# Ledger of designs, part 4: peptides against a protein of PDB entry 6B4E

Target 1, 295 residues: chain A of PDB entry 6B4E
Amino acid sequence: TNFDKISKMFWHYKDKIAQIKQDIVLPIKKADVNVRNLLSRHKRKINPKFGQLTNSNQQLFKIQNELTQLINDTKGDSLAYHWILNFIAKAVVHQAETEVRVKPESALPLGKLTLYLLVQFPELQELFMARLVKKCPFVIGFTCEIDTEKGRQNMGWKRNNENKWEDNTSYDERMGGILSLFAIITRLQLPQEFITTTSHPFPIALSWHILARICNTPLNLITNTHFVILGSWWDAAAVQFLQAYGNQASKLLILIGEELTSRMAEKKYVGAARLRILLEAWQNNNMESFPEMSP

## One batch from the design tools (peptide; made by RFdiffusion4, then SolubleMPNN)

Design b2_p14_7_s4
Fold by OpenDDE base, seed 2:
Structure b2_p14_7_s4 (fold): chain B 295 residues (1-295), chain A 14 residues (1-14)
Amino acid sequence: as target 1 above (295 residues)
Amino acid sequence: SYEEKLEELAKTAP
């Protein structure tokens, strides 16, 4: 694992967030009133769509079509188009922080929708990844110290208006929710209409990077959160990961489930205990995946 | 060792 490369990638996306604000968010405030009104209306229509997802593919396709139309309506103005995509990127991540956090299986329909949009609108890819990395650096396997304010901020910790840090449970759950979404995206197949014409924007190899990079992370930087997000990843993608990489996947799962947890046993992390349970379930041929969506 | 396993996996990583 090249940590310098990971750090460069992390800061690239942090810079991208700043660039998005400067080049997309702020300029639109000075745009023509008609454009601003259009975007306001579209924002109001788009925002509830993510919460309307169910375990139904039919409902998914309906929402896909509705969002596609709404986004296409903005293509006549490049700035408006990028603004709406950035809004969508933020909304998807927010949905992961709220809904997926409490209902991990909801990552599947959300992930399918997101993957569709990422392929249909390629400009969304960088916007989405930047937002993901900002909110949950674990998606690229980045870890830094959290004993400083800046370190905590870099790792996606939030403070309230009173400058009080969020509680550990809240942070862990948010990170788990976001990571679940990303994990699902990496293990999903492209929609049938794209599979022969487009490469997967965030393929299963990115799951490999997450696991490998966490395994190579200095042990003094490993926290309960690392185990929580590994557990979230496991629920979301372990079955498909094994299918993709076979024996090599198995070795990596053992590495995180057995060896990493064992090395950190003295910490008695709750997340590690859960990951151990997942490992044991797998060893007993009881590995579970999220249920498939209904028609 | 744990480190050796990681190195082995790194060689075959996608």
Scores: peptide ipSAE 0.025, ipTM 0.703, DockQ to the pose 0.967
Fold by OpenDDE base, seed 4:
Structure b2_p14_7_s4 (fold): chain B 295 residues (1-295), chain A 14 residues (1-14)
Amino acid sequence: as target 1 above (295 residues)
Amino acid sequence: SYEEKLEELAKTAP
């Protein structure tokens, strides 16, 4: 694992966030009133749709179509188009932080929707990835120390209005939610209409990167959160990961489930205990995946 | 494919 490369990638996306603010968000405030009104209306229509997802593919397709139309309405103005995509990127990640956090299986419909949008609107990819990395650096296997304020900020810790850091449980759960979404995206097949014409924008190989990079992370930087997000990843993608890489996948799952947890046993991390349970379930041929969506 | 190359790279990633 080349940690310098990962760090460069991390800062690339941090810079991208700043650029988005400067080049997309702020300029819209000075845009024509008609454009601003359009975007305001679209924002109001788009925002609730992510919460309207269910375990129904029919409902998913409905929402996909509705969002597609709404996004297409903005294509006449490049700035408006990028603004609405950035809004969507933020909204999707927010949904992961709130809904997926408490209901991990909701990552499946959200992931399917997101993957569709990422392929349908390629400009969303960089916007979405930048938002993911900002909120949850674990998606690229980035880890830094959290003993400093800057370190915590880099790792996506939030402060409230009173400048108090969020509690550990809240952070762990948010990170788990975001990573669940990303994991789902990496293991999903492209929609049928794109499978022959487009490459997967965030393929299963990115899950490999996450696991491998965490395994190679200096042990002094490993926290409970690492195990929490590994557990979240496991629930979301382990079955499909094994299908994709076979014996090599098995080796990596053993590395995270057995070796990494054992190396950190003295810390008695709750997340590590859960991951070990998941490993044991797999060893007993009881590995589970999220239920498939209904028609 | 690009995806296949990426997967291969991932398998060999340290």
Scores: peptide ipSAE 0.026, ipTM 0.674, DockQ to the pose 0.150; fails the geometry check
Fold by OpenDDE base, seed 3:
Structure b2_p14_7_s4 (fold): chain B 295 residues (1-295), chain A 14 residues (1-14)
Amino acid sequence: as target 1 above (295 residues)
Amino acid sequence: SYEEKLEELAKTAP
């Protein structure tokens, strides 16, 4: 693992967020009133769609079609188009922070919707990844110290209106929700209409990178959050990960579930205890995945 | 060892 390369990638996306604000968000505030009105209407229509997802493929396809139409309505204006995509990127991540956090299995329909949009609208890919890295650097296996305010900010910690940091449980659960979504995306197959014509934008190899990079992270930087997000990843993608990489996947699962947890045993992390339970379930041939969606 | 396992995986990583 080349940590310098990971750091460069992290800061690339931090710069991208600043660029998005300067080149997309701020310019729209000065755009023509008709464009602003259009985007306001579209925002109001788009925002509730993510909460309308269920375990039904029929409902998923309905929402996919509705969003596709709404996004296509903006293609005549490049700035409006990119603004809508950036809004969607933010909304998807927000849904992961709120709904997936409390109901991890909801990551499946959300992930399917997101993957469809990422392929249908390729310009969404960089916008989405930038938002993910800002909110949850774990998606690229980035870790830094959190002893400083800047370090906490870089790792996606939030402050309230009184400048108080969020509690550890809230942070852990929020990171778990975001990571669950990303893990699902990496393990999903492309929709049938795209499988022969395009490459997967965020393939299962990115899950490998997350696990390997965390395993190579200096132990003094490993926190309870690392184990929480590994557990979230496990629930979301471990079955498909084993299918993809076979024996090599098994070695990596043992490395995180057994070796990493053992090395950190003195810390008595709750997340590590849960990961041990997941490992034991797998060893007993009882590895579970999220239920498949209904027609 | 843990370090040996990491080294092995690094060589075979996709």
Scores: peptide ipSAE 0.025, ipTM 0.686, DockQ to the pose 0.925
Fold by OpenDDE base, seed 5:
Structure b2_p14_7_s4 (fold): chain B 295 residues (1-295), chain A 14 residues (1-14)
Amino acid sequence: as target 1 above (295 residues)
Amino acid sequence: SYEEKLEELAKTAP
């Protein structure tokens, strides 16, 4: 694992967030009133769509079509188009932070929708990844110290209006929710209409990167959160990961489930205990996956 | 060892 490369990637996306604000968010405020009105209406229509997802593929396809139309309506203005995609990127991540954190299986319909949009609108990819890395650096296997304010900020910790940090449980759950979504995206197949013409924008190899980079992280930087997000990843993608890489996947699952948890046993992390249970379930041929969506 | 396993996986990572 090249940590310098990971760090450069992290800061690249941090810079991208600043660029988005400067080049997309702020300029739209000075745009033509008709454009601003269009975007306001579209924002109101788009925002509730993510909460309308269910375990139904029929409902998913309906939402996909509705969002596609709404996004296409903005293509006549490049700034408006990028603004609406950035809004969608933020909304998807927000849904992961709120709904997926409490109902992990909801990551499946959300992930399918997101993957469709990422392929249909390629400009969404960088916007989405930048938002993911900002809020959950674990998606690229980045870790830094959290003993400083800057370190906590870099790792996606939030402060309230009173400048108080969020509690550990809230942070762990948010990170787990975001990572569940990303894990699902990496293990999903492309929609049938794209499978022969487009490469997967966030393939299962990115799950490999997450696991390997965490395994290579200095032990003094490993926290309960690392184990929480590994558990979230496991629920979301372990079955498909094993299908993709076979024996090599097994080795990596053993490294995170057995070796990493054992090395950190003295910390008695709750997340590590759960990950150990998941490992044992797998060893007993009881590995579970999220249920498939209905027609 | 744990380190040896990591090195092995690093070489075979996709």
Scores: peptide ipSAE 0.025, ipTM 0.685, DockQ to the pose 0.875

Design b2_p14_8_s2
Fold by OpenDDE base, seed 5:
Structure b2_p14_8_s2 (fold): chain B 295 residues (1-295), chain A 14 residues (1-14)
Amino acid sequence: as target 1 above (295 residues)
Amino acid sequence: SFDELLKELEEWFS
């Protein structure tokens, strides 16, 4: 694992976030009143859609169509188009932080919706990845120390209006929610209408990178959060990961479930204990995946 | 060993 390369990737996306603010978000505030009004109305219509998802494919397709129409309404103005996509990127990640964290299986419909939008609107891909890395650097296997304020900020820790850090449980759950969404996206097949004409923007190989990079992370940087997000990933994608890579996938699952947890046993991390339970379930032929969506 | 397995996986994936 080349950690210098990973760091460069991390900072690339941090810079992208700053660029988005300067080139997209701020300019819209000075745009024509008609454009601002259009975007305000669209924002209000778009935001609730992510919370309206269920385990129904019919409902998913309805929401996909509605969002597609709303986004297409902005294509006549490049700045407006990019603004609405950036808003969607933020909204999807926010949904992962709030809903998926408490109901992990909700990542499946959210992931399907997101993957559809990423393919339908390719300009969303860079915006979405930048937002993911900013909020949850684990999606690219980046880790740094959190014993400094800057380190915590880089790893996605939040402060409230009183400059108090969020508690460990809240941070762990948010990271788990975001990682669950990303894991789902990596293991989903492209919609049938795109499978022959488009490459998967975030394929299952990215899950491999997450696991391998965490395994290669210096042990002094490994925290409970690492095990929490590995457990979240496991629930979301382990079955499909095994299907994709076979014996090599098995080796990597054993590395994270047995070897990494054993090396960190003295820390008695709750996340590590859960990961061991998942490993044991797999060893007993009881590995489970999220239930498939209904028609 | 753990380290040897990691190297193997990296080579396979690359």
Scores: peptide ipSAE 0.030, ipTM 0.701, DockQ to the pose 0.922
Fold by OpenDDE base, seed 4:
Order: structure tokens, then sequence, then C-alpha cells
Structure b2_p14_8_s2 (fold): chain B 295 residues (1-295), chain A 14 residues (1-14)
């Protein structure tokens, strides 16, 4: 693993966030009142839709169509279009932080919706990835020390209005939720209408990178969070990962489930204990995946 | 390529 390359990627997306603020968010505040009103109305219509997802494909398709229409309404103004996509990127990640963290299986419909939008509106891809990396650097396998304020900030730790850091459990759950969403996206097949004409924007190989990069991370930087997000990834994508890479996938699952957890045994991380349980379940031919969505 | 993916884990599998 080339960690210098990963760091460069991390900072690329940090710069992208700054650029988004400068070139999209701030300028729209000075835009024509009609544009601002349009975006305000669209924001209000779009925001609740992510929470309206269920385990129903019919409901998913309904939401996809509604969002597509709403986004298309903004295409006449490039700034408005990019603004609404950035809003969607933020909203999707927020949904992962709030809903997926408490109900991991909700990542499936959310991931399907997100993947559809990423393909339908390619400009969303960089906006979404930038937001993901900002909120959860684990999605690209980036890790730094968290014994400094800057380190914590870089790793996506939040502080409240009183400058108090969030508790470890909250951070772990948020990271798990975000990574669950990303893991789902990487293992989903493109919608039928795109499969022959478009490459997957975030393919299963990105899951491989996450696992491999974590395995290669210096052990002194490995925390409970790493094991939590690995467990979240496992629930979200392990079955499909095995289907994709076969024996090589098995080796990597054993590596994270057995070898990495063993090397960190002295830390007694709760996340590591859960990951071992997942490994054992798999060894007993009981690896589970999220249930498929209903029609 | 998958070969590139395997390269990331050479230290673990060697």
Amino acid sequence: as target 1 above (295 residues)
Amino acid sequence: SFDELLKELEEWFS
C-alpha cells in the first residue's frame, strides 16, 4: 500500500470541499431570487425522500423518478444544478450517519438510490466522494493519529457548539453507518438500463482497497473504529465480495478476521470481538447478507 | 487490475 498516494487522495478531496464552498455554496447565496426560491423548494422536497425509502423496490423506483425530475428541473442553470447535487451528496451521507448507523440494512435501499443517482448524474460522483472522505476517511483507507485536534478533525471527529468532542460510541456508529453505505454501493450491480453503457463508478475493487489498506496500516494507528467499520463492511458486502474474488477474497477475510484481530488482541477492542464472531459464523457456513428488497 | 490489488497485500501473503 502506497500511503503517500492515499494521503494525496485524502487532501485532494479536502481541497474539493473547500472548492465546493467557494464555487457552489457561496455564489448561490448571491444568485437571482428566483433561482434561490427554486432551490429552496427543491431542497424541501428532496430532503425527506431519503427517509421515505423502505425495503420495497417499487418505492425505490418512485423515489428515483421523483428525484430525477427534481434534479432535471435545475439543469438549465449550471450553478443551481451543482448546488442541488452537492445538497444531495450531503443529505445521503447524513442519512447514513443517522439512519444506517442504527439500522444497517437500510443501507441497501439508500445505496441503490445513490448508485442510480451517481450514474444518472455523473457530476455527483466527485461531490459525493469528497463528502464521504471528509466525513469518513476510512472509505479510501486513510488513517492518521487521533491524539491531536488536527488528527481527530482529519478523521472526521465532530465537536459540538461547546467544542466538546463526540463520544467514542457516537463516532464509531457514524463511521460504521457511512462505511456501510459505501460498502453497499461498491457491491451493487448497476441498474439494468446502465449495465451495458456505463462503468461502475465505485466498483467492488474499492472494497478490496479498504480492507487491504487497513491491514497495511501501522498497528499503532489501529483503533476500535477500524474494527467497527470492518464489521459494518462485513455485514454489508462480505457475501458479494466472496462472490467477486473467490479464494482471494477468503484470504483477505481471514486476514482481517483472524490475523488483524489477533495482532490487536491486547487492546480488547469490542469491535474486534464482533469481527471475530462474524468470522466464526462464516467458518460455520453461516455468513449472512442483508435481505433482498421486495418488489 | 486484480494483480494490482494483490500487490497491496504482498507483505501479508509473502
Scores: peptide ipSAE 0.286, ipTM 0.885, DockQ to the pose 0.111
Fold by OpenDDE base, seed 1:
Structure b2_p14_8_s2 (fold): chain B 295 residues (1-295), chain A 14 residues (1-14)
Amino acid sequence: as target 1 above (295 residues)
Amino acid sequence: SFDELLKELEEWFS
C-alpha cells in the first residue's frame, strides 16, 4: 500500500471541499434573487426525498424520477446546477450518518438511488467523493492518529456547540453508516439503461482498496472504529465481494477477520469481536446479506 | 487493475 498516494488523495478531496465553498456555495449567496428562490424551493422538495425511501423498487423509481426532474430544472444556470448537486451530495451523506447508522439495511435503497444519480449526473461524482472523504476517510483507506485535535478533525470527528468531542459510540456508528453506504454502491450493478454505455463510477475494486489498506495500516493507528467499519462493510458487501474476486476475496476476508483481529487481540475491541463472529458465520457457510428490495 | 490489488494484498504478507 502506497500511503503517500492515499494521503495525497485525502488532501485532494479536502482541498475540493474548500474549492466547493469558494466557487459554488459562497457565490450563490450573491446570485440573482430569482436563482436563490429557485434553489430554495428545490432544496425544500429534494431534502425529504431521501427519507421517503423504503424497501420498494417502485418507490425508488418514483423518487429517482422526481429528483431527476428537479435537478434538470437547474441546468439553465451552471452555478445553480452545481449547487444543487453539492446539496444532494451532502444530503446523501447525512442520511448515511443518521438513518443508515441505526438501520444498516437502509443503505441498499439509498445506495441504489445514489448510484443512479452519480451516473445520470456525472458532475455529482467528485462532489460526492469529496464529501465522503471529509466525513469518513475510511472510504479510501486513509488513517491518521487521533490523539491530537488535528488528527481527530482529519478523521471526521465532530464537536458540539460546547466544543466537546462526540462520544466514541456516536463516531463509530456514523463511520459505520457512511461506510455501509459506500460499500453498497461499490457492489451494486449499474441500472440496466446504463450498463452498455457507462462504466461503474465506484466499482467493487474500491472495496478491495479499503480492506487491503486497512490491513497494511500500522497497528498503532488501528482503533475500534476500523473493526466497526469492517463489520459494516462485511454486512453490506462481503457476499458480492466473494462473487467478484473468488479465492482472492477469501484470502482478504481471512486477513481482516482472523489475522488483523488476532494481532489486535490485546486491545479487546468490541468491533473486532463482532468481526470475528462474522468470520465464523462465513466459515460455517452462513454468510448473510441485506434483504433484497421488493418489486 | 487487479494486479495492483494483488500487490496490496501481498504487501500485507511481507
Scores: peptide ipSAE 0.038, ipTM 0.734, DockQ to the pose 0.165; fails the geometry check
Fold by OpenDDE base, seed 3:
Structure b2_p14_8_s2 (fold): chain B 295 residues (1-295), chain A 14 residues (1-14)
Amino acid sequence: as target 1 above (295 residues)
Amino acid sequence: SFDELLKELEEWFS
């Protein structure tokens, strides 16, 4: 694992976030009043739709169509178009931080919706990835020390208005929610209408990178959060990961579930204990996946 | 061993 390359990738997306603020978010505040009104109306219509997802494919398709229409309405103005896509990127990640955090299986409909939008609107891909890396650097296997304020900020820790850090449980759950969403996206097949015309924007290979990079991370940087997000990934994608890579996937699952947890046993991480339970379930031929969506 | 697996992964994903 080339950690210098990963670090460069991390800072690339940090720079992208700064660019988005300067080139999209701030300029729109000075845009024509008609454009601002349009975006305000669209924002109000778009925002609740992510919470309206259920385990129904019918409902998913309805929301996909509605969002597609709303986004297309902005294409006449490049700035407006990019602004609405950036808003969607933020909203999707926020949904992962809130709903997926407490109901991991909700990642499936959200992931299907997100993947559809990523393919339908390619400009969303960089905006979405930048937001993911900002909020959850684990999606690219980036880890740094959290003994400093800057380190914590880089790893996505939040402070409240009183300058108090969020509690460990809150951070772990948020990271787990975001990673669940990303894991789902990586293991989903493209919609039928796109499968022959475009490549997957975030393929299952990205799951390989996450797991391998975490395994190669210096042990002094490994925390409970690493095991929590590995468990979240496991629930979201382990079955499909095994289907994709077979024996090599098995080796990696054993590596994270048995070897990595064993090396960190002295820390007695709760996340590590859960990951061992998942490993044991798999060894007993009881690996579970999220239920498929209804028609 | 763990070290052998890590080496393999490093070569694969370097």
Scores: peptide ipSAE 0.162, ipTM 0.805, DockQ to the pose 0.576

## One batch from the design tools (peptide; made by RFdiffusion4, then SolubleMPNN)

Design b2_p15_4_s3
Fold by OpenDDE base, seed 3:
Structure b2_p15_4_s3 (fold): chain B 295 residues (1-295), chain A 15 residues (1-15)
Amino acid sequence: as target 1 above (295 residues)
Amino acid sequence: SMAAAAEAALAEAEA
C-alpha cells in the first residue's frame, strides 16, 4: 500500500471541499433573488425525499423520478445545477449519519437512490466523493493519528458549540453509517437502463482498497473505529464481495476478521469482538446480507 | 482485470 498516494488523494478532496465553498456555495449567496428563491423551494422539496425511502422499489422509483425532475429544473443555470447537486451530496451523507446509523439496512434503498443519481448526473460524483472523504476518510482507507486536534479534525471528528469532542460511541456509529452506504454503493449493480452504456462510478474494487489499506495501516494507528467500520462493511457487502472475487475475497475476509483482530486483541476493542462474531457466523455457513427490497 | 486487482490487493495486504 502506497500511503503517500492515499494522503495525496485525501488532501485532493480537502482542496475540493474548499473549492466547492468558493466556487459554488458562496457565489449563490450573491446570486439573483429569483435563483435563490428557486433553490430554496427545491431544497425544501428535495430534503424530505431521502427520509421517505422504504424497502419498496416502487417507492424508490417514485422518489428517483421526483428528484430527477427537480434537478433537471436547474440545468439551465450551471451554478444552480452544481449547487443543488452539492446539496444532495450533503443530504445523502447526512442521512447516512442519522438513519443508517440506527438502521443499517436502510443503506440499501439509500444506496440504490444515490447510485442512480450518480449515473444520471455525473457531476455529482466528485461532489459526493469529496463530502464522503471529509466526513469519513475510511472510504479511501486513509488513517492518521487522533491525539491532536488537527488529527481528529482530519478523521472527521466533530466538536459541539462548547468546543467539546463528540463521544467515541457517536463517532463510531456515524462512521459506520457512512461506510455502510459507501459499501452498498460499491456492491450494487447499475440500474438496467445504464448497464450497457455506462461504467460503474464506484465499483466493488474500491471495497478491496478499503480492506487492503486498513490491513496495511500501522498497528499503532488502528482504533476501535476501524473495526466498527469493517463490521459495517461486512454487513453491507461481504456476501456480494465473495460472489465477485471468490477465493481471493475469502482470504481478505480472514485477514481482517482473524489476523487483524488477533493482532489487536490486547486492546479489547468492542468493534473487534463484533467482527470476530461475524467471521464465526460465516465459518458456520451463516453469513447474512441485508433484506432485499420488495417490488 | 478485476481478478488481477484482487490478487494485487491481497498481496499488498499480506506484505
Scores: peptide ipSAE 0.032, ipTM 0.723, DockQ to the pose 0.340
Fold by OpenDDE base, seed 5:
Structure b2_p15_4_s3 (fold): chain B 295 residues (1-295), chain A 15 residues (1-15)
Amino acid sequence: as target 1 above (295 residues)
Amino acid sequence: SMAAAAEAALAEAEA
């Protein structure tokens, strides 16, 4: 694992966030009143759509079509188009932080919707990845020390208005929610209409990156959060990961489930204990995935 | 080692 490259990628996306604010978010405030009104109306219509997802494919397709139309309405103005995509990127990640964290299986419909949008609107890909990395650096296997304020900030820790850090449980759950979404996206097949014309923007290989990079992370930087997000990933993608890569996948699952947890046993991390339970379930041929969506 | 195995897995994923 080349951690220098990972660090460069991390900072690339951090810079991208700053660029988005400067070149997209702030300029739109000075756009003509018609554009601002359009975007305001669209924002109000788009925002609730993510919460309207269910385990129904029919509902998913309805929402996909509605969002597609709303986004297409902005294409006449490049700035407006990029603004609405950035808004969607933020909204999707926010949904992962709020809904997926408490109901992990909701990552499936959200992931399907997101993947569709990423393919339908390629400009969303960079915006979405930047938001993911900012909020949850684990999606690219980035880890830094959190003994400093800057380190915590880099790892996506939030502070309230009183400059107080969020509690560990809240942070763990948010990271787990975001990673669940990303994991789902990596293991989903492209919609049928795109399979022959487009490559997967965030393929299952990115799950390899997450797991391998965490395995190679210096042990002194490994925290409970690492195990929490690995457990979240496991629930979201382990079955499909094994289907995709077979024996090589098995080796990596053993590395995270057995070897990494064993090396950190003295820490008695709750997340590690859960990951061991998942490993044991797999060893007993009881590995489970999220249920498929209904028609 | 675990590190070597993880690197090998990563290399395969990137191939």
Scores: peptide ipSAE 0.041, ipTM 0.755, DockQ to the pose 0.163
Fold by OpenDDE base, seed 4:
Structure b2_p15_4_s3 (fold): chain B 295 residues (1-295), chain A 15 residues (1-15)
Amino acid sequence: as target 1 above (295 residues)
Amino acid sequence: SMAAAAEAALAEAEA
C-alpha cells in the first residue's frame, strides 16, 4: 500500500469539491432565471425519489426511468446538467447517512439505483466519488490521526453550529452507512443493458483496496470506526467478495476478522466485537447476505 | 506481518 498515493487521491477529491463549488454551484446562482427555475423544479421532483425505494425491482426501475428523464431534461445546458448530477451525488450520500445507517439492507436498492445512474451518466462518477471521499475517506482506505481538529475534519467529522463535534456513535453510524452503500456498489453486477458495452465504474477490486489498506494502516491510527465500517462492508459484500476471489478473499477476511481484531483486543472496541461475531458466523458456514430484491 | 500478508493477497488477486 502506497499511502502517499492514497493521500494524493484524498486531496485530489477534496480539491474537486472546491472546484465543484466554484465551477458549478456558485455559477448557477447567477444563471438565467429560467434555468434556475427548471433546476428548482427538478430538485423537488428528484429529492423524494431516493426515499421511495423499496425492496422491489419494479419500483427501482420506475424510479430509474423517472430520474433518467429528469436528468436528460437538463442536457441542453452543460452547467445545469452538472448541477443536477452534483445534487444527485449529494442526495445519494445523504440517503446513506440517514436511511442506510439505520437500515443497512436499504443500501441494496440505493446502490442499484446509484450504479445505474453512474453508468447512464458518466459525469456523475467524479462528482459522486468526490462527495464520498469528503464524507467518508474510508471508501479509499484513507486514514489520518483524529487527535487534531484538522485530522477530524479530514476524516469527515462534523461540527454543529456551536462548533461541537458530533458524538462517536453518530459518526460511526454515518460512516457505516456510507461505506455500506459503496460496498454494495462495488459488488453489484452492471445492469443487463450495460454489461457487454461498459466497464464497471467502481468494481469489486475497490473492496480489496479498502480491506488491504486498512490492514496496512498503522495500528495506532485504527479506531472503533474502522471496525464498524469493516462490519458494514462485511454485511454488504462479504458473500459476493468470496464468490469473486475465492481463496484469496478468504485470506483477507481472516486478516480483518481474526488478525486485526486480535491485535486491537486491548482496546475492546464494540465494532471489533461485532466483526469477530461475523467471522465466527462465517466459520460456522452461516455467512449471510442482504436479501435479494423482489421482482 | 499482517500488512505484508494483506499486500500479498491483493497482489495475487490483481495478477
Scores: peptide ipSAE 0.038, ipTM 0.751, DockQ to the pose 0.146
Fold by OpenDDE base, seed 1:
Structure b2_p15_4_s3 (fold): chain B 295 residues (1-295), chain A 15 residues (1-15)
Amino acid sequence: as target 1 above (295 residues)
Amino acid sequence: SMAAAAEAALAEAEA
């Protein structure tokens, strides 16, 4: 694990967020009133779609088609197109922070929708990753100290209107929700219409990076959150990860489930305890995945 | 070490 590379990647996406503000968000505020009105209407139509997802593939396909049409309507104006994609990126991550946080299995339909959009509209990929890394650096295996305000900010901690940090539980749950979504995306197959013509934008190999980078993280930087997001990843992707890589996958699961938890045992992290339970379930041939969606 | 093992596992899987 090259931590300099990871840090460089982290700051790349932080810079991308700043660039998005300067080149996409701010210019639209000064754009023609007709463009602004168009985007406002589209925003209102698009936003509810994410909440309309269910465990139904039929419903998923309907929403995919509706969103595709709405996004295509903006392609005549490059700035408008990028603005709507950035909005979608933000909305998807927000859905992970809210819905997936409380209902992890909802990551599956959300992930399927997101993956479809990422392939259908390639310009969404960088916008989405930038938002993910800003909100949850764990998606690229980045970790820094959180003993400083800047460190907490870098790791995605939020402050309320009274400048008070969110509580640990809220942070852990948000990170878990976002990571669940990303994990799902990495383990999904491309839609049938793309599988032979397009490479997966965020393939299962990115799950390797998450696990390995956390395993290689200095132990003094490991927190309860690390174990929480590993547990979230496990629920979301462990079964498919094992199917993809077999014995090599097993090695990483043992490393995070047994070795990492053991090394941090003195901390008595609740997230670590949960991860140990997941490991034990696997050892007893009782590893579970999210239920498949209905036809 | 755990770090070495993780790196080796990743390298082998990506090869």
Scores: peptide ipSAE 0.039, ipTM 0.754, DockQ to the pose 0.146

